# Designs tried in a protein design run: peptides against a protein of PDB entry 8BZL. Part 308

Target 1, 228 residues: chain A of PDB entry 8BZL
Amino acid sequence: SYDRAITVFSPDGHLFQVEYAQEAVKKGSTAVGVRGRDIVVLGVEKKSVAKLQDERTVRKICALDDNVCMAFAGLTADARIVINRARVECQSHRLTVEDPVTVEYITRYIASLKQRYTQSNGRRPFGISALIVGFDFDGTPRLYQTDPSGTYHAWKANAIGRGAKSVREFLEKNYTDEAIETDDLTIKLVIKALLEVVQSGGKNIELAVMRRDQSLKILNPEEIEKYV
Target 2, 242 residues: chain B of PDB entry 8BZL
Amino acid sequence: SRRYDSRTTIFSPEGRLYQVEYAMEAIGHAGTCLGILANDGVLLAAERRNIHKLLDEVFFSEKIYKLNEDMACSVAGITSDANVLTNELRLIAQRYLLQYQEPIPCEQLVTALCDIKQAYTQFGGKRPFGVSLLYIGWDKHYGFQLYQSDPSGNYGGWKATCIGNNSAAAVSMLKQDYKEGEMTLKSALALAIKVLNKTMDVSKLSAEKVEIATLTRENGKTVIRVLKQKEVEQLIKKHEEE

## One batch from the design tools (peptide; made by RFdiffusion4, then SolubleMPNN)

Design b1_p27_7_s3 (from b1_p27_7, 11 letters changed)
Fold by OpenDDE base, seed 1:
Structure b1_p27_7_s3 (fold): chain B 228 residues (1-228), chain C 242 residues (1-242), chain A 27 residues (1-27)
Amino acid sequence: as target 1 above (228 residues)
Amino acid sequence: as target 2 above (242 residues)
Amino acid sequence: EEEEERREEEERDRREALEAAIESLYE
């Protein structure tokens, strides 16, 4: 059957391995991204860390560069490969172009990488979607999403993973210019969106905030509780 | 279900990698390996299953491998796969040392191998490694460390964990008895014996069936020591008296 | 009977461990 080949077209024009990789993404915990006026916010559902596990080694939000962060949903090991390649590209760009990457540039790089793995014989697609946020050199906040197919788009707000549908529905209703008027309101919007799918409130949420001309900040649980 | 299991690096309709899951199943049949992080050191304890009477009494480490001066690992799963991966770990560590004139950080060595494991889950014509590893080490960045990796190329840091046979029961016991911030190497050794006594597929725990290694710091140097049989016997005896 | 009970317990343990491991693959 055509669905058993690594990545080939079915008679009806489907790439089943890409579709199945999208199902792998749905097994991941929820991530949400929101672009504010002068802020970008990533929020993720914390998977219950085993009691004896080191929390340091469980990260769903990572920096790609000083001006770019990524959250992912899907296969953890696949995500690590994508993250590492993206980091190398960010550094290479700084060396060759003498400027940091734009958020669009690094998103396109990641998307192209994913696309190549859908077209190469003997390779399966990456089982991850990503939300990529940051600031361009001109200070413009950006949010992008990419999926296993290698498609990417710019967003005002979006979500990926298991609860993404519910979170997106919430964002479609509640994302207004008023709701992102301040940095604090933007953070609140992300928290409220995650609370649609996350049980037990702020204890199971991780938030990353990047403000204009500032470094990435991961909020501690106490800081998150102030917004709940 | 069975129709999607035959090829090594394909997703099922539900987004599952069955060959990775089957590799993990195979590891569940392997001998038990424990790792415990203490304040003053870290240890590995592993079950010895192949006690052949004809094996030369040479200090034989069957399941615990020294990787470099600052790291060791234990393996649960296919022995041939384990040999390949442990050799690769040694090569990675040595190449790093030659290139940078300093030991490779513990997590960086773990991730380098995990990237190899991941590749064997994504590239066609390759099967996943049927091996999980526990890593113990010391570096200047994080001090004493314990890591676990699986066939997917996923890894995590742990205070205490178990792989192989009866690993769920072992982890449950570790969760109950591990006291965060109060774990000495001495207490960790006692805990390791306690857990192995309950989880090993043997009627009575004996020193010949257990391999234990400790990693400590002495005079600013890492010391990796495999416990002698007599030392293990004393630990077992002490446990039986409690 | 004791050996059969032990085998059943080991099988339950393997299933539990496997389920936990599979769940850990996705984040």
Scores: peptide ipSAE 0.443, ipTM 0.817, DockQ to the pose 0.844
Fold by OpenDDE base, seed 5:
Structure b1_p27_7_s3 (fold): chain B 228 residues (1-228), chain C 242 residues (1-242), chain A 27 residues (1-27)
Amino acid sequence: as target 1 above (228 residues)
Amino acid sequence: as target 2 above (242 residues)
Amino acid sequence: EEEEERREEEERDRREALEAAIESLYE
C-alpha cells in the first residue's frame, strides 16, 4: 500500500511532518536578517568548507531577483528547489506585470509553495526556513521569514537555524532605532548577533548587504573585519 | 526509529531523513571512487570489484561512464540505480545540446540530476537513489571541474574527493598530499595510485582492480581517455619503487 | 585478529564518512 498520506493530522491536531521539518531547520547553520532604515542585511554562519571543497558551490545566501535575496537554514537540496521556483516566479512577474516582485509577493509565493507540500498527498514538507530580504519598488526595505509550514511574517529582525534562539534573544535586547540609525550600525548589529553563536570571529561569517537601488553585495572577509 | 526507516522518505522526530541516510550507508559499502583535479586535467580512479574471467563483454569501464564529449562520471552504489542516473545524465546533456546548440555547462548538468535525486527524497512512493557520483568535466566557464553528488540531491565542487569504501581515509590522505596550484595530471595520477593502494581492501594493488580515466584538453578539444591496463601497471610500479 | 582489526577499521571509516555525509545535508 503506497502511503498516500505523508502529512496527516494527529488526533490532537498536529502535523507531525511539519514539526519534524522544523527540527531539520534547526540542524542548519544560523542565519540572521536585519532590516535597517535604508538597508537590509543577511548574515550567515559559514559552515567550515572542507579543505578541498570549492567554495563557489557552497551558498547559503542567494539572489532571487535584483531586488530580493534569501538566506535559508535546513536541507540544502530542498532549498535549491525553492530558490529555483522563486527565481522563475520573479522573472515571470517581471514579464507579466512589468514590475519586479514585492518582497511580500515572493515570500507569499514561497510560503504557498511550502504549504502545498504540507497538504499534498505523496509529498513531504520542505525541510527549510528562509529569511527573505529586499526592497520594494517604492524603496521600502523588507524582511520576511517563512518556515516549513508555509507560514510567513514580516520582521524587523529575525534568525533561523541552530543558533536562532540565542540570536533572537540578542536581537530582542539590542534592536533599537539607534542601533539601526546608519547602515554601518545595522551591519554591526548583524555581526554582533552572529558572534553570539559563531566562534572565531569574522572569519566564520558571511554577510550580504542590499542598499536602496543597489544590487546585492557580499562582503569580503576584510570588509567584515572592519565592523568587528 | 524503526517506524521512520521502513516508510517513504519522511522526517524523523529529530528532522532526519533516514532513507537518505541509509542510502548513504549503502554507498559506504560500494567500491572506492576517487576524483582529482589538476591544472592540466582531471581524473577519476575507481575500484573494479567484479573481475570475473567469465565475463563475455570486456567492459572497458565498470564504474566510469562517458556522459558527453566534455564530461564523465564515476558511480558508487547500486548498479541499477547508477545505470538509470547515467542514462538520465546523457539525456539531459543531449537535450541541452539540441536546444542551445552548445554543450551543457558542467555544473548545470550536475544540478539537473541533483534536482531529480532530490525529488526522489521528497515525493511519496519513491526511494532515494542509492548512488553517489563523481563528475569530471571541462567547460568554457570554469575549465576543468570535479563535482560530487549524494542521494539527497546535494552536490559540491572539489579539488579532490572520494566516495565509497574507505572514503574517509582516502579524503584524509588527499588533504595531506594535495598541493593546490601545483597539481599536475601526472602528480594527480600518482596520488590516485597512492590513495587507492592504502584504501582498497587488497594486499597488493593490481591494474586489474583499478580503472582510471583522464580528461584533458588537446588542440581546443576535450579528450576523455580510459587508461590501458599497461599504463596503470606502470603507475603502480612507479609507486612501488618510491 | 588482523582480519578483525581491518573490519573494525573499515567500520570506523564508514561511520566517519556517514557522519560527515549526514552533516553535509544541512546548511
Scores: peptide ipSAE 0.376, ipTM 0.769, DockQ to the pose 0.863
Fold by OpenDDE base, seed 3:
Structure b1_p27_7_s3 (fold): chain B 228 residues (1-228), chain C 242 residues (1-242), chain A 27 residues (1-27)
Amino acid sequence: as target 1 above (228 residues)
Amino acid sequence: as target 2 above (242 residues)
Amino acid sequence: EEEEERREEEERDRREALEAAIESLYE
C-alpha cells in the first residue's frame, strides 16, 4: 500500500506537487518554439556540456516521429520516459490508423500521460514542460506546449525553462506576420528571442527546423551564425 | 527542507528531489571509479576498499562486473543496490539477445536500466537507488563507449569520467590531461594510475587496492580483461619512475 | 593540522561534485 497520496489537494485547492513540478521546469535551460507560415522552429539554450562529455547524449530537442519534434525543460530522466512513450504511440498510430499522428494527437497523448501521474496516489508528477512542434498531414504547422499538470494549448510562439518569461515578453512584442513572413525571418526571430537570455551569442544556441514535407533539421553552428 | 525527507520521492517547493540528491551525496563517500575511452579500447579503474584477508579469493573483480561479452560496468554506492542493478543489466542483455539474436547496443542497455532508476524516483513506496554506474562497451553502431548513470536515471556518454570519492578532483585532472583523439589504451592506463594516485586516500597506491579492466577488440571480437595484480604493479611502478 | 586540511579538501570536493551532479538533473 502506498502510504500517503503524493499529489493531493491542499485546503485551498492547490495541487502542491504539480506546482513544485513547475518549479523543477524553471530549473531547466530555456527552450523556444515559433510557428511560422510554412516552418516550425525550436531553439534551445545549450547546456554547458562538460569538456569530456559526448554531445550526442545531450539532446534537448528530439524527434518523436518524422513529422513531430519536441523540446523540453526540467528533469532529464523524466523527459526520456515521456519521449519514449510518445515515440511508441507515434509508431502504434501509424500501424493502427495507417497515418502519422497529428501534432495535437500526440500532444494530447503526452498531456494525458502527465495528467495520470498527477492523479495516481503512487506517483509524483513529471517534472517537465514540453514544446511540441510539427506538421499535420494536411501541411499545417503546429506548436503546442504541455506542463506537469497535463494541460496543453496551441501557440503561435512560446517558451519554457528558466528564461521563459523574458523570452515570452520578447515574442509578445516582436511576433508579427511580418516577422514570420519567410522561413529565414522566422529563424531569426527565434535566435533574437533566445539572445534575450543567452549571453554568448550563437555558440550557445541549438536550433531545429522543420519545414513542410521535410524532416527535422538541426542547424550546425555555422548555419546559425548566418542568421546572427 | 526536512519535510521532504519522506520515504516517497516528492518535489520540494523549489522543484528539487531531495531523496535523489541524498542518494548522490551517499555516492560521494563510495570508492572511486574511473572510466577512460581510448581510440583502441576503453577501461575501468576502481578502488578496492574491502581488502580483507579472510575474503575468499574472488576469481572475478569485486567492483567491476561483466554484463555480457561486449559490456562491463563499475559501481559506486550501496553494494546491495549495485548487486540488484547489475543482475538486472545482465537479465536485460540476455532477454535482448534471445529476442533479437544479436547483442544489445550499449546505450540501449544503459537506458533500460536508467528507466528503472527513474521509476524508483517517481513511483511511491520506492526509494532511489544509491548507486552510480560507469559502463564500458563496444557495439557495431558507435564502437567503444563509456557511459555514466546516476540515481535519477540520468545518463551521459563520456570520453573520461569519475564517480565516488574525490570525483571532482579526478574529473579536473582528466580534463587537463586527456588528449582528445590521441588517447591510446596504454596512455589511458597511465592516466588512470596518475589520477588514482592523486585521488585515492592512500599514502601509497598499491595494486591490491586497484582493480582495472580493459575492453578491446581482437579479431572482430570483444575482449574484456581484468588486469592481473602484477600488471597493475607494473603500471604503478612505471608511474613512480616518471 | 594536515589531516584536518585533507578532510576539509575532501569535503570541498564532495560539495563540488554534488553541486555538479544536482545541476545535471535539469536540462
Scores: peptide ipSAE 0.446, ipTM 0.821, DockQ to the pose 0.868

Design b1_p27_7_s3 (from b1_p27_7, 11 letters changed)
Fold by OpenDDE base, seed 4:
Structure b1_p27_7_s3 (fold): chain B 228 residues (1-228), chain C 242 residues (1-242), chain A 27 residues (1-27)
Amino acid sequence: as target 1 above (228 residues)
Amino acid sequence: as target 2 above (242 residues)
Amino acid sequence: EEEEERREEEERDRREALEAAIESLYE
């Protein structure tokens, strides 16, 4: 059956394992990314953490480097592998090129990694999509998305995971130059977008903000509530 | 219908990894393993199913493995897979110690094994390990820690958790009785006995059927101790009197 | 009957545990 072959095209030109990996992404909780003028914001739907689970070990948003952050949707274990590879590459780049990676560079690296896992015999695709945000050395904010196929694109705003369709529809309607005119408005836009799919309001949202020449900041629940 | 997928490392049309799910199902049939984090220590409690009186080897612990001086684990699932993974954990810990001249942080050891587990779910010709693990440890970064990992290579930190047979019921009991911030090792031991007494498919809980290990700090050193049968008997007796 | 009820309860528990575990695979 063509659907079971990892690296075989269907007669109609489909790579079923890649498509099925995209279905795995849809099982993940929603993540949203928005590029502002001098800010990038990642927001994620918090899964209901089991009462006895340590929240520290449950993170959908991670730093890849000082200037780059990533949110993912899909298989948690797969994400960890991608994150680790990306972090190593970021450090390697700093050592070899003596500059931090551009957001595009690290996105392309991740995308290439994913693509190889779609074409290599004996490897299944990664069951993750990622939103990659950060600042280039010149201070330009960037947002990229990559999916299980290894495709990547630059975005002004985008969403991945279970509620991605609804969030994208919201962003398509509400992302304007006016809506991102300030950092606070940009953050508010992300929160509003997530509230389209997140139940119980701001308590179930995690937000990460990176401003120009600043480190990643994860907002606490009280800070998030100020924008709701 | 859960279609049996004979091929390892493929997604279903719905984005599921059936071989991982089946490995998890197999773990559900294994003996119960429980972990509880306390303020002054952490413990593992495991069901001992294979009591053979003729075993010449005094297995101090069938299901609890010392990994290094600062960490131990308990396993639910396929014994052979458990042996392989516990050996790998020991090797990883030793290599780290040699490289950095300090003990491996608990989460890093867990993550290293989880990366191996994940690889066995992604690379062809390999099957997932049919094993879930509970890890207990201490490090200078986070103090006492409890982790759980599954066949997917996913892991999480826990205050208390259970794997294996009747794990859902055990977790429910733990959620009810676990008092965050107020849990002493003594209270944790009592809670472990309480949960095991209700979740083990035995008419009467006996010390011979339960393995308990505690991890504490004494004089700036980690102490991993498997409780003696008499100590476990006392815990059971105390529970029966309440 | 008690043994059957116990088996059913154990099966229910296994299903619940498995469903929770499967859900945990995705984030």
Scores: peptide ipSAE 0.448, ipTM 0.823, DockQ to the pose 0.874; fails the geometry check

Design b1_p27_7_s4 (from b1_p27_7, 12 letters changed)
Fold by OpenDDE base, seed 4:
Structure b1_p27_7_s4 (fold): chain B 228 residues (1-228), chain C 242 residues (1-242), chain A 27 residues (1-27)
Amino acid sequence: as target 1 above (228 residues)
Amino acid sequence: as target 2 above (242 residues)
Amino acid sequence: EEEEERKEEEEKNRKEALERRIESLYQ
C-alpha cells in the first residue's frame, strides 16, 4: 500500500505524493520550450479535440502577462488554479513595483506555490509541470521549467509530459547556436522536436512564439506547415 | 491535521485521482442530460427519473436550474451535491452582478465553480462533488454557449454533449447528426428527442420523463423557458412520425 | 442471451466513456 500521508517521508526518504504527481504530469501531452537569441517558442502536442468540443476552451499554452507565457502538462484543473494565481501575481507586481515581472520572478512564485502544496497538511501536490517563457524588461529571453515538487531551473531548451524524454534527447543532440541563429530556425527546431512524438505532422501541433518587444503569437496551422 | 490527510484526495502511484474517477463513475449511472447549441438558441434536455404522482405539479424542474437571467444548468449525479453547487453558482453570479453592475460572462461563472470543484479534489477533509453539470447561457462576448464540467473541476465548451447514463451512445449520435453551422433550435429540439429516445432506459419516451429548457434571445433579452409537457409531447409525436 | 449481450455492451460503452473522460483530465 502506498503511503496515504501527503506530507510524510517514506522510510527511504521519498515523498510519494510528489513522485505520483510527477506520474500525473506524464499523462499530459508533450510540451516543448526553446529559447532562441531574440525569441522564445513553446510547442505543444494538441490532444485530439473531441468532435463538437469548442477548441477555444482547450488551451495548453496561456499568457501569464504580456511578457510571459506558460505551457503545462498534467491535470488541467490544477493548471488553471496555478495560471490564475500567476496572473494575479503578475498584475500585483505591476501595481506594486511598477514594472512587469521577470520570468524568473513569476517562475519562483509558481514554484513556491507548488512547494507549499507538498508540505501543507491536507493539500495534495499540483499534478502539473510547466514551461514558462518570456522576456525580461531588458529584452533577455528566458525559459524556465517547474515540476510538482516546486523545483525550478532555467533552460536553453526543455520538454515536459508524455513524450518529454524523447524530445529532450532530440534537443540535447540538436540544440546548437547554429540551430537557434534565427527566429525561423528556432521555430523549426521546436517543430522537429515535437515531431519525434507527435503523429500526423503539423496538424497536431500548437506553437506559440514570443519575440523581443512583441506580444505572444499563436501560429495557425498554415503558418506551422511552412516550417514542416 | 492527520484526520484531514486521510480524507484528502491523493494521487495513486500512476498519478490518478481515484476519488475523482469514482465520482465520474457514479455520474455515469445518473439520469441522462443533453445539451445542444444552435445558431438561434441553446437547449438542455434531461431525463426525469423521479415521477411521483404525489409530487406537486409546481415542480418546475428536477434537473434544470435557472442560475440567472442569462444562464441555466442541468445536473447529473448526487442531488444534494447538485443543490449545493447550483446555489453556489447563483451566489457567484449575484456577487458579480452587484460588483460590476453587469451579468457575469458565462465562461467566468463556469470557471468560478470549477475552481471550487478543483479545490474539493486538492484540499484535505473534502471529497470531490459527485456531479457533472451542463451549462447553457448567453453573453455579449460569445453569444449562445454550452459548457460541461466534471468533478475534477475541468470544463469545456461544446456544440453538443451528454452527461449521465448512456452518455457515450448519446455523444456518438450527436457526432453523427449534429450539423455545425446549420443547427436551428427547432432542429436541436428534434435531435434531443431523437437521442433521448435511443439512450434513455425506457420502453417508450414520454413527456413526463423528459425536461427540456431552451435559452433564446428576444428583443435583446435572454429568455429561459422550460417547455410545457404538451410541447414535449408534440416533439415526441413528431419524432415517432418520422 | 440478447439481454445479457446488451448489458455487456452497455457496460463496455460506459467503461469506454469513463476512460475517455479520465483521459480528458490530463493535458
Scores: peptide ipSAE 0.401, ipTM 0.810, DockQ to the pose 0.815
Fold by OpenDDE base, seed 2:
Structure b1_p27_7_s4 (fold): chain B 228 residues (1-228), chain C 242 residues (1-242), chain A 27 residues (1-27)
Amino acid sequence: as target 1 above (228 residues)
Amino acid sequence: as target 2 above (242 residues)
Amino acid sequence: EEEEERKEEEEKNRKEALERRIESLYQ
């Protein structure tokens, strides 16, 4: 059986395929997530859609359920697999438990899926990181990150992809209770954070907003320009 | 370098999947396939490279495959891999029809195959499929559609695109000449001939070297038609007169 | 020379096309 272990420990204790999958994430365009008081915001750097490409088929932000959204950075095809598995789990949870998933629950599910692909013979890690945002049933806004290793943590704000370092440095300096005092200020914070790495202003930004008891709203370019 | 390119599809230190990239490189040497979406239909145009006089004339299309009543595809890359994938597309479409008593939506069929392609990039003991596909179809959800998929299992919807040899030049010409919102099937056919004439490494474009299929709606039914050689000759002649 | 230049340009265009496609693998 050619089911050779793909992800193995180095003599110094490194999982090189996991580390290299993190390098694949850095090839992705930047995504940022911010938790406000009563809002969660995802912002992504839009890759220039080819002039003749259908924009509807180019999604970096997706709904997992009515109360949970995800942005990713890294391999597009890998992301689709994770998204589909997560969506199925969200629906399964609704059917079996009669309640929507918590943001932590679905994050843990995704993280466990990723972890299994780091340990299973004949499988490479997923080349994606994800920012998972949403509201729990109690109305608490949540932001989680997952990486190729299957680790996950809760965040106030975070970024993934090529510009993530610069965006995180910006957020570390500018994320204050005052900066997230209102929904509009929270959105502005995300835009300002993305503008650290996006050259062409608001035209190259996609923003998704979720408020308590509301569905995911993707802002149109005109709505984004109001915050710039 | 060689350690990451010769084994099962694994990440390089830079986060690259070299086996996928090499499959895409191989497809760059395949015969050209074009897809163009129009308001009243969608078309595929493909280069026929293997013209042998001993080929049975009953071979309607080398590169264009009918998938079901509402969809067709064209292939660029390894023929054996293409045959496997086109058969799988037909099986997926048929299973869906049996299960739901309605035709599979175009994007769902594309996605189902793309998940298979992706799996061949992630699971050990497998290599990527050395095939890119263009899909044309109609469904009640989005109407006429054109998709492209690659060895990674990535896909996208397109108004016009090209795979195979000289695809970059073809895409550049399509970007220049494609009129959004004004594209008729007739104009799309003319554009396809124009692009193929410039991108095919042939001294003269001939109907023997080109396969064209159109997908239209007539009386609430999808019609997939492979153009006859005479019809292709007329399109070429018309282009030469312009 | 013109045929070599044409082949070099075709190879360049192919490389550029491949690079764009490789970039499209990542989002």
Scores: peptide ipSAE 0.411, ipTM 0.815, DockQ to the pose 0.821; fails the geometry check
Fold by OpenDDE base, seed 3:
Structure b1_p27_7_s4 (fold): chain B 228 residues (1-228), chain C 242 residues (1-242), chain A 27 residues (1-27)
Amino acid sequence: as target 1 above (228 residues)
Amino acid sequence: as target 2 above (242 residues)
Amino acid sequence: EEEEERKEEEEKNRKEALERRIESLYQ
């Protein structure tokens, strides 16, 4: 009986635990990624931090390395495991290859990790999707998405989490070469996309911006309001 | 559905981890633990349910555990699970000290245990730990700190929080009365008594039913002190007079 | 009756607290 193993094929060929892990992702708050010309932008719906909670400990966007940033949706504890593994791999790569990881490389590493957790009968899938953005050493901006199955793809723009459908529909209509012509326009596009699902405007948005040859910048609320 | 209740922690069709949720439910029935961060210290206050006259006088609190010289924790949930996790915390802290010749940063210790907790939610043949923890500590990076962790391996930093029985009501009261930037340890102690008096299902709060520990800095050293029963009695008396 | 109502309210508050904590599992 397939009932004894954690992740097994159903008689109809479904991996139900992977599908159900995707439902866990949909319980996460919305994240959006957009690749501009010389910029990558991550935007997330700020989860309402409890009044007495330290905001420092509530992160939906994190650096994996100096050239790579990740946003996630789904199980917070699962995300921490993936982030830590990815950070170790980024450092290991720098030591062994003497170069930073490419965004594709680290995405593939994360995807492979997720895939292994779908194949082991002693493990459940990770309940997270991730948007991974950054710059390759050649200065090319990249955006990747990975899901609980361990699949990954490169994107111009994408969204994950509870509002992802509406945000994607917005991006499909509004992502043009003109809309990403400048860094500021690219940031505005991300904000507009998030505003499709985020209530109460710019106060509930967190934005991370990585420009070519620059470190990750988390925008403060005042900086975000300039784009609204 | 009952199908997801009896097995290794797996996702429901809705993406829920019912074994984690049930562990959190079990913790809801545990004795109340409070943590409050002040400018000059941090405290834990815990409900003492097992007042057995035959218990030998434990110098250290039943529900408050010293982890190292700079950290303590309180537990809500299954005592056996708590003992395993508190021992693991001590081992992690000790291994770090031996490796780096400095105390483990507070958040790093919390994270290390939370990774263990998370693993017990993801690996087959394991159940979630039926324990939430409050951590108090001091380190050179962030000073005084308060953390909470749950069975999922999630954690967060807090100015004030509560776990166990009536935790929602306690958190509501803390939100009302906690003054950011103005909280002294003395005021935090008074607030802890106020909250416990309202959240503990007792007609009168007694010092026998409350354990309080404070973490302060004196002469560049961390001092973890469990309040004496007489000190707790004085705090209760003061609250009754207000 | 008042004690039963109090217990029902406490149980309701516990359920609501649990729901909020369950929601906190996801980000």
Scores: peptide ipSAE 0.367, ipTM 0.771, DockQ to the pose 0.817

Design b1_p27_7_s4 (from b1_p27_7, 12 letters changed)
Fold by OpenDDE base, seed 5:
Structure b1_p27_7_s4 (fold): chain B 228 residues (1-228), chain C 242 residues (1-242), chain A 27 residues (1-27)
Amino acid sequence: as target 1 above (228 residues)
Amino acid sequence: as target 2 above (242 residues)
Amino acid sequence: EEEEERKEEEEKNRKEALERRIESLYQ
């Protein structure tokens, strides 16, 4: 039955379902991650919430653990599955190893989960990319990206979703040691990067900041406007 | 015919495993990886394609993975599949060490992974891994070793080999220039640069586009070293001067 | 015409971004 081979190689050596899942990511709203010196910043494009929709229900940035957060682009339902699995793994690791996960560890877990869905019977790939940021126990800031294939890499800065190309091009030009010298400059860099693709300024941006030994802080619109 | 392409790895009427062949096709598009066995060591040389300014400091080679203290591998093919297989290799090696209190022999590690690869070609609802590997290692049984494995679960020992893009041309060059019994690690490094310079789809070979690891024995210990960019630059420069 | 050109450029940019990601699938 076709049900056994959802993700198979094409004659030209491609995994079309993985490639199509990457197209699903491009339909997602833009997310940006930047690693500063002692800060990690996630920024996301706010979708226009329907007038009657509770804004609280659409979280594009979520904590995986106290030291790790994730932004995603692509299928929201797929993201919930990945987030929940990652949260369980973070808690399991704390219980079994008595230490929080490293950002690399949880990224690798998520990546391996995604990869398995590209090679398992009756399963399609996850239609999501993720930016995973946080601090290792030693206080090192980390930024990772993972895609639908289960590939992952460490980044200084990156973007995912619809506007990711333009935002990456901006970051390639503007990410310097001077541009991330302070926490405020790092936040400003993320905002400027998002403004390449987001119309109407700070009102359509959500920012999350994690500093060393601090919990995830979501900035309010007034706090964002101070950096614009 | 096309009905066999969309199903789990099954035999065609001609006895072909199309999904394995298509996995091999995928590997053909991957960056070039070379392995060369020398008398005093073994090396991997790999094409680095993902040069991005925003990448964090690559503490680890993009394509070369340390498996244990005595083995490393290089990968051509799907990166995510490679990550799964390299993690599995590490787990197999660790389990063996815990069970037997000695390092796993190189060929046994290769075989154990090849059995997994083969299973993914035979069991229903699995696709082949889109990955070929080169393995370098040292053990007390055979000394320095180089192995190649493919998506089918086939493997072989080699004196020199290549996987990925332009692998056939690279293997032809290796056959011409490889001198059995006379290959030093220094000569192997020079040969690797020579072959990569001709087989990589780049106008000019640069150290940014090449990763090299060497495996040697020093004071009765295996040393796996990734060459620094400056060392690779010196090798390239030396080749350009010859 | 400008909206079509922008869409074509966005589509080209999306295609190039996809191609880069597809390339990143392979080692």
Scores: peptide ipSAE 0.061, ipTM 0.540, DockQ to the pose 0.012; fails the geometry check

